# Designs tried in a protein design run: peptides against a protein of PDB entry 2AZE. Part 134

Target 1, 148 residues: chain A of PDB entry 2AZE
Amino acid sequence: AQECQNLEVERQRRLERIKQKQSQLQELILQQIAFKNLVQRNRHAEQQASRPPPPNSVIHLPFIIVNTSKKTVIDCSISNDKFEYLFNFDNTFEIHDDIEVLKRMGMACGLESGSCSAEDLKMARSLVPKALEPYVTEMAQGTVGGVF
Target 2, 101 residues: chain B of PDB entry 2AZE
Amino acid sequence: GRLEGLTQDLRQLQESEQQLDHLMNICTTQLRLLSEDTDSQRLAYVTCQDLRSIADPAEQMVMVIKAPPETQLQAVDSSENFQISLKSKQGPIDVFLCPEE

## One batch from the design tools (peptide; made by RFdiffusion4, then SolubleMPNN)

Design b1_p21_4_s1 (from b1_p21_4, 7 letters changed)
Fold by OpenDDE base, seed 4:
Structure b1_p21_4_s1 (fold): chain B 148 residues (1-148), chain C 101 residues (1-101), chain A 21 residues (1-21)
Amino acid sequence: as target 1 above (148 residues)
Amino acid sequence: as target 2 above (101 residues)
Amino acid sequence: SPFLQAIETYKRQIAAARAAL
């Protein structure tokens, strides 16, 4: 009885660890897809324009975004060497990393929300190594929750 | 029996975890390769138009922050305090706004 | 990879900040 109880505890421990790794893997896959898709988009765009975009018109990764109402008053304090910034807002704000921005741009093909069209799914699959394709499919279907 | 069933479960879970580890290694490798590719780095950018598509400056002010690695970020968002603090250790921080037009 | 490391740094910082809210 005690042995069985110990194994049950271990079973639950492993299940939780697997769940965590599944989440991490999904995020890694989304990042990979988003990055590759972004690069491809920009490559194509530059080829079509026959030139790169003007400097200062683009934002290279990595970056973060802060957004707030246009009516929000922001006070900014900057150190002399620009090593320190302090922003004070009079209202709420949002912070997003570059990956989240890419997701909202559709660079992850809607895979992050399981809202992939057939074409989106095809694109997503094409941007990952073969070994990851089944997992991409599961993500699109929202069926990743299962254990292998 | 119960013991046999649990033993079988643990073996299966171990196999599943190993599969996940393998897939994660593949992903990490791919991301590393992307980060090390100069051309990919050059092409890894968004535009102000992209940002407007997700947060329209007509309604939202969009601030972009580019900071060196290991920059510390602290944020407070409460009814009493709305603050973002940045402290870099490796270089200057760049901040700019995305224009409405 | 400095690029990858930088991305991870941002992710960690933002996650920590959000957790503190």
Scores: peptide ipSAE 0.042, ipTM 0.881, DockQ to the pose 0.744
Fold by OpenDDE base, seed 2:
Structure b1_p21_4_s1 (fold): chain B 148 residues (1-148), chain C 101 residues (1-101), chain A 21 residues (1-21)
Amino acid sequence: as target 1 above (148 residues)
Amino acid sequence: as target 2 above (101 residues)
Amino acid sequence: SPFLQAIETYKRQIAAARAAL
């Protein structure tokens, strides 16, 4: 009885670990797709324009975004060496990382919400190694979570 | 029996986890390749137009922060206090606004 | 990879900040 109880505890522990790794893998896949899609988009755009964009018109990864109402008053304190920043707002704000920005741009092909079209899914599959394609399909269908 | 069933379950879970680890290794390898490729790094950017497409500066102020790795970020968003604190250990932090169209 | 590490750092910091809200 005690041995079975120990194994049941271990089983549950492993199930939770697998669940966590599944979430991590999904994020890694989304990042890979988003990055590759972004690079592909920009490469194509630069080829069409026959020139790179103006240097001051682009924001290279990594970055984060803070957004708030245009009416929000922001006080900013900066250290002399620019190592420290303090922002005080008089209203609510939002923070987003670059991956979230890419997702909202559609760079992850809607895979993050399981709302990708057939063409989006085709694109997503084309941006990952063969071994990851089945998992991409499962993500698109919302069926991730099964035992391999 | 019960013991045999649990033992079999654990073996199956072990195989599943190993498969996950394998897939994760593939993903991390691909991401490393992107990070190490100079051309990919050069092309890994968004534009102000992109940012306007997700957050219109006509309605929302959009601030971009570029900070070195290991930068400390503290945020408070409550009725009593709205604050963001950044502290870098490795270099200066750059902050700029995405202009309105 | 500094590039990858920077992204992961941001994610971790933002997650922590959001958890504190």
Scores: peptide ipSAE 0.031, ipTM 0.879, DockQ to the pose 0.798
Fold by OpenDDE base, seed 3:
Structure b1_p21_4_s1 (fold): chain B 148 residues (1-148), chain C 101 residues (1-101), chain A 21 residues (1-21)
Amino acid sequence: as target 1 above (148 residues)
Amino acid sequence: as target 2 above (101 residues)
Amino acid sequence: SPFLQAIETYKRQIAAARAAL
């Protein structure tokens, strides 16, 4: 029947939307964990050093990273007010946002890849509100994807 | 029947989406709290050592870009063109290079 | 071109940034 077919189409549309929201939620959780873990790490480090690091030795979020071979020739154009930049490379480059950098640093406890040790999982759980802990567990196990 | 089954499925999906929205709201609230906490923002930094751990400046040039909010970024990475374009509307863009050591 | 006129300044600033880190 046409009515049932319409509902089946709607069902599929909603399933896809839920899948997208699941991905968004996972990213939000990872960001929260990464940020809190970074702050915690730096707080502890500064306490041990008994002072903050030199102002010009650290890079505060937000930022982006561009990396390329040291052999890559880069031609740069910059506006006089520094509002516009143009970089031309003679070879491939990579761009990473700050969240990706934090993930590679291990600040997300390996949760992003489902590669968590027992200690990593414990840390991850400790950095989120109680309501999010079950979802963190599912992320670590790679079992996210079901409808709940 | 089939119609009743589909109707029930849609109700269940609605409940699932509402739960996701709730969890997302919790996350966004936590992130806002972090953004509003002065001490957290002061401690939200990486070091050159951190960057070297993920991209060795001995082999690769590592450039750090700090741009104001709403800055437009255009990147082309193809065999014929390798380009990054940045356009800020709210202030100057800062560029730093990670040292080799 | 404003960009072309600023190239030398940019190169100098990049060199300074490299030394500052």
Scores: peptide ipSAE 0.017, ipTM 0.862, DockQ to the pose 0.029
Fold by OpenDDE base, seed 1:
Structure b1_p21_4_s1 (fold): chain B 148 residues (1-148), chain C 101 residues (1-101), chain A 21 residues (1-21)
Amino acid sequence: as target 1 above (148 residues)
Amino acid sequence: as target 2 above (101 residues)
Amino acid sequence: SPFLQAIETYKRQIAAARAAL
């Protein structure tokens, strides 16, 4: 019947929406873990050093990283007010946002790839509210994807 | 029947989505709290050593871009064109290079 | 900055260094 057909369409729509939200939640969790872990690391480091690092020795979030071979020739055009930049490279380059940098630094505890040690998982769980811990566990096990 | 089965599925999916929304709200709240915490933001930084651990300037040039919100970034990476264009609407863009050492 | 350098200055230095090689 037409009613069943309509419900089937709605079912598929909701399944897709849930899938998208699962992906979004995973990313949010990774961001939270990465940020908190970074802050924790730096706090500990500053405590050990008994002082903060020099202001110009660190890069605060947010930022973007561009990397290319050191042999790559880069031409740069900058507006007088520095509102506009144009970079031309003679070879390929990579762009990474700050979150990706944090992940590669291990700030997400390997959770992003499901490669968490027991210690990594413990750290990850400690950096999220209790309500999110089960989902962190599922991410680590690679079992995310099922319907709640 | 089919109708009853589909109806039951939709109810279950609704509950699942509500749970996801709840978890997302919790997570978003935590991120917002971090964003609003001055001390956390002060400590939200990486060092050149961190960047070198990802892309060693001995082999790679590492450029750091600090731009105001809503800055437009356009990148082209093709066989013929390798280009990055930045356009800020709210202030100057700062670009730094991470030294090799 | 001891650890960060403005790209404008760096590019000039790198260009000169590369030209010397």
Scores: peptide ipSAE 0.018, ipTM 0.864, DockQ to the pose 0.031

Design b1_p21_4_s2 (from b1_p21_4 with F3W E5Q A11K A15K)
Fold by OpenDDE base, seed 5:
Structure b1_p21_4_s2 (fold): chain B 148 residues (1-148), chain C 101 residues (1-101), chain A 21 residues (1-21)
Amino acid sequence: as target 1 above (148 residues)
Amino acid sequence: as target 2 above (101 residues)
Amino acid sequence: SPWLQAVQTYKEQIKKAREAL
C-alpha cells in the first residue's frame, strides 16, 4: 500500500514535469519556426531588392518593444553612461519581447494559436527538422499531450 | 494489479519524457546553430513596417529597446504607477522610436 | 540608485536622435 502510494506521487510528479517540458518544447519549436521564417523572408526580400536594407531601417534581434498611446506622457531618465533607464508613463503601456513580436507578425505561422491554414502548416513543417514535424502537426491540431 | 499498473505507467511516462528531452535537444541545437550562423543573424531583423503591423504609430508610440544580455528589467503597470526600469551591467542600452507613417 | 537623484529627462533628445528606423 505504501509502495503504491509512493508510486502514485511519483506518477503525478512525472506528469507535471512532462507537462512543463511539453510547454517548453512548444515554445522552442515556435521560436525556431519564427526565426527561420523571418530569416527566410528577409533573405527573399533582399534578393528581390538585390541589396540589403539600410542599416538604420531594421532592428536586429534581440530586442523588446514598448508601446503606449500616443497621448501617453513619457518621462525618460537616463544615466550618463546609458546603463540605466527609467521610464515613467502617465498611462498603461505594453511590453513585448522579440519572440512575441515575431508571433504577431505571423512568423510562427499561426501555430502558436492553432490557427494554421494548410499552407501555414506546410511552412511550419518545412522549417523544422524531420523529427519535429510530428510534433508540429500535433500542435496545429491541438492534440499535444493526448498520449498522457 | 495496482502495483503493476503504476509501474507500467511510470515506465511509459519515462519513455515519453525521454522522447521530449530528445526533441528539446534537437530544438536547442537548431537554435544554437542559428545563433552561430552569421548570415542568419544578419537576416534576423524586423522593420518599422513590421512593428506597425503590431502597434500602429498612428495610434501608438512604439519604442524599441536593445539592451545587453542580462539587463535587469522592472516594469510596473498599475493604477498607481506606470514605470519601466532598465539596468545593464554589460554595456549601454539603446532606445529607438518607430516613426509615424 | 544614486543616479536617480540627479536624473534628467531626455525624452526629446531621444526622439530627435532615434526616430530613424
Scores: peptide ipSAE 0.019, ipTM 0.864, DockQ to the pose 0.030
Fold by OpenDDE base, seed 1:
Structure b1_p21_4_s2 (fold): chain B 148 residues (1-148), chain C 101 residues (1-101), chain A 21 residues (1-21)
Amino acid sequence: as target 1 above (148 residues)
Amino acid sequence: as target 2 above (101 residues)
Amino acid sequence: SPWLQAVQTYKEQIKKAREAL
């Protein structure tokens, strides 16, 4: 009886760990798709233009974005060596990492919200190794979460 | 019996976890390959137009922060304090604005 | 602020670069 109870505890622990890994895997897949899609987009754009964009006109990953109302007053203090920054705002702000920016740009093909068109899903599948395609399909259908 | 059933479940869960680990390894490998590929890194960029598409500069100021690895970021967003602190140990931090069209 | 001025300078540089495309 006690042995069964111990195994049930272990079972629950494993189920929770699997759930966490599923979430991590989904994020990794989204990152991969987003990165590859971004690179593909830019490659195509540069080919069409027959040249790369000016160096100072683009922002290479990694980066973070801070956005706030244009009416927000910002005070900034910077160390002499620019190693330290302090920003004070008089109103709320938002911070986004580069991955979130890519998602909002549609680079993850709407897979992050399960809002993929057939074309989006096709693109997403094309940007991952074959072994990951079934999982991408499940993500698009919103069927990820079960234990296989 | 119940014991045998639980034992079987645990074996199946172990197999499932191993499958997940394998898939995660594949993903990690792909991401590493991207990070090591010079051409991919050269092409891993966004434009000001991209940023405007997600945050309209007509209404929002968009500030970009390029910081060295291991930079510490502290943010406070409350009714009484709105603050961002950046501390780098590996080099200077670059901050710039996305222009408004 | 001096910081904002520096940022604006960079902002203008980016603008010019984009216009050159």
Scores: peptide ipSAE 0.017, ipTM 0.863, DockQ to the pose 0.025; fails the geometry check
Fold by OpenDDE base, seed 3:
Structure b1_p21_4_s2 (fold): chain B 148 residues (1-148), chain C 101 residues (1-101), chain A 21 residues (1-21)
Amino acid sequence: as target 1 above (148 residues)
Amino acid sequence: as target 2 above (101 residues)
Amino acid sequence: SPWLQAVQTYKEQIKKAREAL
């Protein structure tokens, strides 16, 4: 009885760990797709223009975005060495990491929300190693969650 | 019996976790390769146009923050306090404003 | 770029203001 109980506890522990790893894997896949897709887009664009964009017109990863209403008053305090920043807002704001920005740009092919078209899915599959293709398919179908 | 069933379940879960670990390693390897590829990193950028498509500066102020790795970020967004704190230990933090034009 | 320069100017102003306090 006690032995069975101990194994039940371990079972739950493993199930939770697997669930966490599934989420992490999905995020890693999305990042890979988004990054590769972004690089391809920019490479193509630069080839078509036969030149890179102006240096100060682009923002290289990594970065974060903070946005708020233009009416929001922002007080900014910066240390002398620029190692510390403090922003005070008089209204709500949003923070987005670079991955979220890429997702909203469609760089993850809509896979993040399971809303990818056939062409999006084709693109997504083309941007991952063969071993990951089945998982990408499951993500697109929203069927991720089963035990392998 | 119950014990045998649980033991079998644990073995199956172990195999499933190992498969996940393998797939994660593949992903990590791919991301590392991208990180180590100079040309890929050169092309890993977004434009102001991209940012405007996400948050239009005509209506929203868009601030871009470039911070060194391991920079501490704390944010409070409540009715009583709206604050962002950044603390870097590895270098200066750069802040940019996305232009409206 | 113009916007970058504007941001830099802002930062410098904040820095000077803090130093003056």
Scores: peptide ipSAE 0.016, ipTM 0.858, DockQ to the pose 0.031
Fold by OpenDDE base, seed 2:
Structure b1_p21_4_s2 (fold): chain B 148 residues (1-148), chain C 101 residues (1-101), chain A 21 residues (1-21)
Amino acid sequence: as target 1 above (148 residues)
Amino acid sequence: as target 2 above (101 residues)
Amino acid sequence: SPWLQAVQTYKEQIKKAREAL
């Protein structure tokens, strides 16, 4: 009985670990797709324009975005070495990391929400190694984890 | 018996986890390759137009923060406190606004 | 604030860069 109890605890531990790894893998896949798609887009755009964009017109990854109403008053305190920043707002704000920005741009092909079209899914599959394609398909269908 | 069943389940879960680890290794390898490719890094950017697509500067102020790795970020968004705190240990933090256009 | 002024300056630089496209 005690041995069975120990194994049940271990079983639950492994199940939780697998669940966490599944979530991590999904995020990694989305990042890979988003990055490759972004690079591809920009490469094509620069080729069509026959020149790179001006340096000050682009924002290289990584970055964080903070957005708030234009009417929001922001006070900023900065350390002398610019290592520390303190922003105080008089109203609500939003924070987004670069990956979230890419997702909202559609760089992850809508895979993050399971809202990808057939064409989007085809694109997503083309941006990952063959071994990951089945998992991408499952993500699109919302069936990830069904085999576990 | 029950013991045998649990033992079998654990073996199956172990195999499943190993398969998952394999996929994760493949994925992380791809990301590392991207990080090591100079041309890819050069092309890893968004434009102000991209940012407008998610938060229009006509209505929203969009602030961009470029901070070194391992920068600590603390954010409070409540009725009594609206605050963002950043602390870097590896270098200065850069902040700028996306123009309205 | 001086910070806002600096940010605004950078904002204007970006605007000029975009207009140059």
Scores: peptide ipSAE 0.017, ipTM 0.863, DockQ to the pose 0.025; fails the geometry check

Design b1_p21_4_s3 (from b1_p21_4, 7 letters changed)
Fold by OpenDDE base, seed 5:
Structure b1_p21_4_s3 (fold): chain B 148 residues (1-148), chain C 101 residues (1-101), chain A 21 residues (1-21)
Amino acid sequence: as target 1 above (148 residues)
Amino acid sequence: as target 2 above (101 residues)
Amino acid sequence: SPWLQAVQDYKKQIAAARKAL
């Protein structure tokens, strides 16, 4: 009984570790798809326009964004060397990283929420190495929990 | 029996974890390749129009922050305190607003 | 890659900030 209990503890430990790695892998896949899809979109757009966009009209990765109501009053304090910033708001705000922005733009093809159309899934698969395609399919179906 | 079953489960879980590690290595390799490709880096951008599609500056103020690696970010959001603190270790932080169209 | 590291750092920063909120 004690021997079995020890193995049960180890089993649970491994299951938890696997669960964590699954989450990490899914995020890595989404990042890869989002980045490649973004690059592809921009390449096509620049080709169609026959020129790149004005330098001051684009934001290169990496970045974060902060948004709040336009009615929110913001006080900003900046160090002389610009190494430190302090923002004080009189109301709530939101913070988003660049990956979240890309997801909301649809660059991850809706894979992050399992909202992939057939075309979205096709695009997602085309942006990953062959070895990752089965996992992308599982993510789209919401069946990632299987043993592989 | 139960012991044999558990032993087999542990072996299967070990194999599954090894497969996950392999897939993660593939992913990290792909991301590294993207980071090393000059053309990809040049094309890895969003526009102000993209940001407006997520948070319209007509209704929301949108601030963009570009900071060096290892920059520390702290945020407080309560009924009494609304604050963001940024501390860079490697260089200056660049902040700008997304203009309205 | 400095770029890759920066992306990872931002995710960690925001995650930590959200936990504190």
Scores: peptide ipSAE 0.062, ipTM 0.884, DockQ to the pose 0.809
Fold by OpenDDE base, seed 3:
Structure b1_p21_4_s3 (fold): chain B 148 residues (1-148), chain C 101 residues (1-101), chain A 21 residues (1-21)
Amino acid sequence: as target 1 above (148 residues)
Amino acid sequence: as target 2 above (101 residues)
Amino acid sequence: SPWLQAVQDYKKQIAAARKAL
């Protein structure tokens, strides 16, 4: 009985660890899809335009976004070497990392929310190695974890 | 019996975890390859139009912050304090403003 | 940081650092 109880505890510990790794894997897959999709989009756009965009018209990854109402007053302080910044707002703000921006742009094909169409799913699958395709399918269906 | 069942479950979970680790390694490898590919990095950018789709500068001010790796970011968003502090140890921080349409 | 404690305002530098896209 005691041995069984010990194994039950270990089982639960492993299940939790697996759950965490599943979340990490899903995020990695989404990042891969988003990055590759972004690159493909921009490559196609530049080919159609027959030239790259002006250098100051684009923002290369990585970056973060801060947005707030246009009415928000922002006071900024910067160190001489530009190593330190301080922003003070008189109202609420939002912060987003580049991955979140890409997701909201649809670069992850809606896979992050399980809202991908058949075409989106096809695109998503095409942007990952073959070994990851089954997992992408599971993510789209919301059936991740069926192996456990 | 119960003991045999639990033992088998643990073995199955171990195999599942190993599979996850393998898939994660594949993903990280792909991301590293993208990072090392000069053309991919050249094309890894967003536009003002992209940012407007997230937060319209007509209604909201949008700042883009490019900071070196391991930059410390602290944010406070409360009724009494609305603040963002950035501290880089590896280089200067750049701030860009997304223009209104 | 000591700089943050002082809360120095470098308006000229900030203006130069901020870039419009």
Scores: peptide ipSAE 0.019, ipTM 0.863, DockQ to the pose 0.031; fails the geometry check
Fold by OpenDDE base, seed 2:
Structure b1_p21_4_s3 (fold): chain B 148 residues (1-148), chain C 101 residues (1-101), chain A 21 residues (1-21)
Amino acid sequence: as target 1 above (148 residues)
Amino acid sequence: as target 2 above (101 residues)
Amino acid sequence: SPWLQAVQDYKKQIAAARKAL
């Protein structure tokens, strides 16, 4: 009947929405872990050095990085107020956000790729509220995707 | 029947989504707290050494872009065009290179 | 949160740019 068809459509819509939210939650968790881990690392490092790093030696979040071959020629056009930038490259480039950088640094404990050691997983769990720990475990196992 | 089954499914999905929303709220709250914590923000940095560990400036040029929120970014990476366009609405954009050193 | 918003904006912009490639 038409009623059943309508409910089936709604069911599918809800399933897709849940799937999207699951993806978003996973990313948020990774961000939280990466950020807290970074802060912890830096705090420890500064304590060991008994001083903060030189101001010009660090890059505070948020940021984006662009990387390309050192041989790539880059032409940059900047507006007078620095509100607009135009970069022209003569070869391919890559763009990464700060979170991706943190992931590649291992700040997300390999959770993003399911390559967590026991120690990595323990660290990851310790950096999230208790309510999120089960989800972190599922992420590490690659079992996220089911309906609760 | 089919109707009863679908109705039950929808109820279960609703409960699942509510649980998911709850977890997302927790996570978002944590991130917000971190973003508002002065000490955390002070320590929220990477070094040139970190960047070199993921992209060696000996082979790769690493450009850092710090832009205000809502900055528009457009990129073209094709055989004919290699271009990045940035347009900020809230302030100046800062760009610098990570030294090879 | 300005920081959180900035991060999210970056992700969106980069994702959009990558899709356009």
Scores: peptide ipSAE 0.070, ipTM 0.883, DockQ to the pose 0.779
Fold by OpenDDE base, seed 1:
Order: C-alpha cells, then structure tokens, then sequence
Structure b1_p21_4_s3 (fold): chain B 148 residues (1-148), chain C 101 residues (1-101), chain A 21 residues (1-21)
C-alpha cells in the first residue's frame, strides 16, 4: 500500500537522522570530556607550581596547528594588516584543530577510539553529567549505533 | 499487519530521537557553560610540550595559528599544490612556531 | 586579493608574525 511505502520512507529518514545525531552527540561528549580534563590538568599543575604559567608559554583555545616535515620548505606571505596569510609548501602538511590535539594528548581518555582502561572510563564518567554516563559507557564498549 | 508494525517502529524511533535530543541538549549546555566560565577559559590551554608530545619538532615543524572567529581557511594538499590560505575579517591572525626544544 | 598578486613582496613579513613559544 502507498501508506506503508510512505511510512517506510519516513522510517529510513528518521534512522538516518538518528545516526547523524548519534555521531554529533559522541563528538560533543568527547569535546566536553577533553575540555574538562584539560582544565583539570592545568588547574592541578598550577596549584602544584603555586603560580600560573607565563602568559607567552601557553596557547589558549581555540587554535589550529599545522605540522609538516622539518625539511619542508614553506613560503609565507602576509598582508600588512595581518588579516591575510598565504602559505605555500613544497610537500604535504597536516592541519589539526584544537579538539583533535586534545584527543591525541589523551584528554578524551581514549574514549574516541574505544580504547579505555578502567581508570580512563572512570575519569571520562566523572567529567560528564550523570545523564550522559550511560552513553559514555556505551561509547567505551563500542555498543553505540543502535536505536535506544 | 505491516502498517501497524511500521507505525510502532516510527513511534519507537520518535522516542529514541527525543532521548537523543535531550542528551545533546545537556551536552551543549555543559559546553556553553564551560565557554562562559572565565576560570575554565583561563585554564583552557596547551603548552609547547603538549604539542611536541603529538608532533615532535625534531621531525616535524609545528605551527600554531590563532585566528579571530569567522576566519576563512582554505587548504589544498595535492601532489601539485600544497597551500594554506587564511583570511580574517575581524582582526589580525597570529602565528606561532613551537621550538624544537 | 591584490596581495595575492604580489606574494613575493610579503615573504619577509613572516618574521614579524612568527613567534616562538
């Protein structure tokens, strides 16, 4: 029946939307964990040092990084007002946003790859509201992807 | 019948999506609160040591770019063209280079 | 942008922007 066909189309549409939202939620959770973990780390470090780091020794979020071989030749052109930059490389480069940097630093506790120790999972859970803890557990177990 | 089954599926999917939306709302709220907290923002930083831990300047050059919001970034990475273009509309762009040691 | 046509004239400006951390 045409009605059933319409409902099947709608079902598929909703399934796809849910899948997209699941991915978005996972990323948001990782961002929250990474950010809070970073702040916690730095707070502890500053307490131990009894002072904040020198202002010019740290990079505050947000930022991006570009890395390439130290052998790569880079030509850079900058406008007078520094509003415009052009970089030309003679070899491949990588660009990473701050969140990716935090993940690689371990700030997301390995949750991004489903590689969490018991302690990592404990930390991850402690950095999210209680309502998000079950989802964090599912992420760690790799069981996210189905319909709730 | 098939109609009843599909109808039930849609209701279940609706409930699942509502739960998902709720969780997303909680998460976005938390992130917003963090972004508005001055102490958190003060502590939201990485060091050159952190960057070296993920991209050792002994082997890799690490460049940090601090750009105002809404800055346009274009990157091309192909065998014939390796280029990054930045254009800010709200202020100057800062570029930092992490030392090797 | 006009500056894209004069890229070579801006190369030396990188020293003013790059900062060691």
Amino acid sequence: as target 1 above (148 residues)
Amino acid sequence: as target 2 above (101 residues)
Amino acid sequence: SPWLQAVQDYKKQIAAARKAL
Scores: peptide ipSAE 0.019, ipTM 0.863, DockQ to the pose 0.030

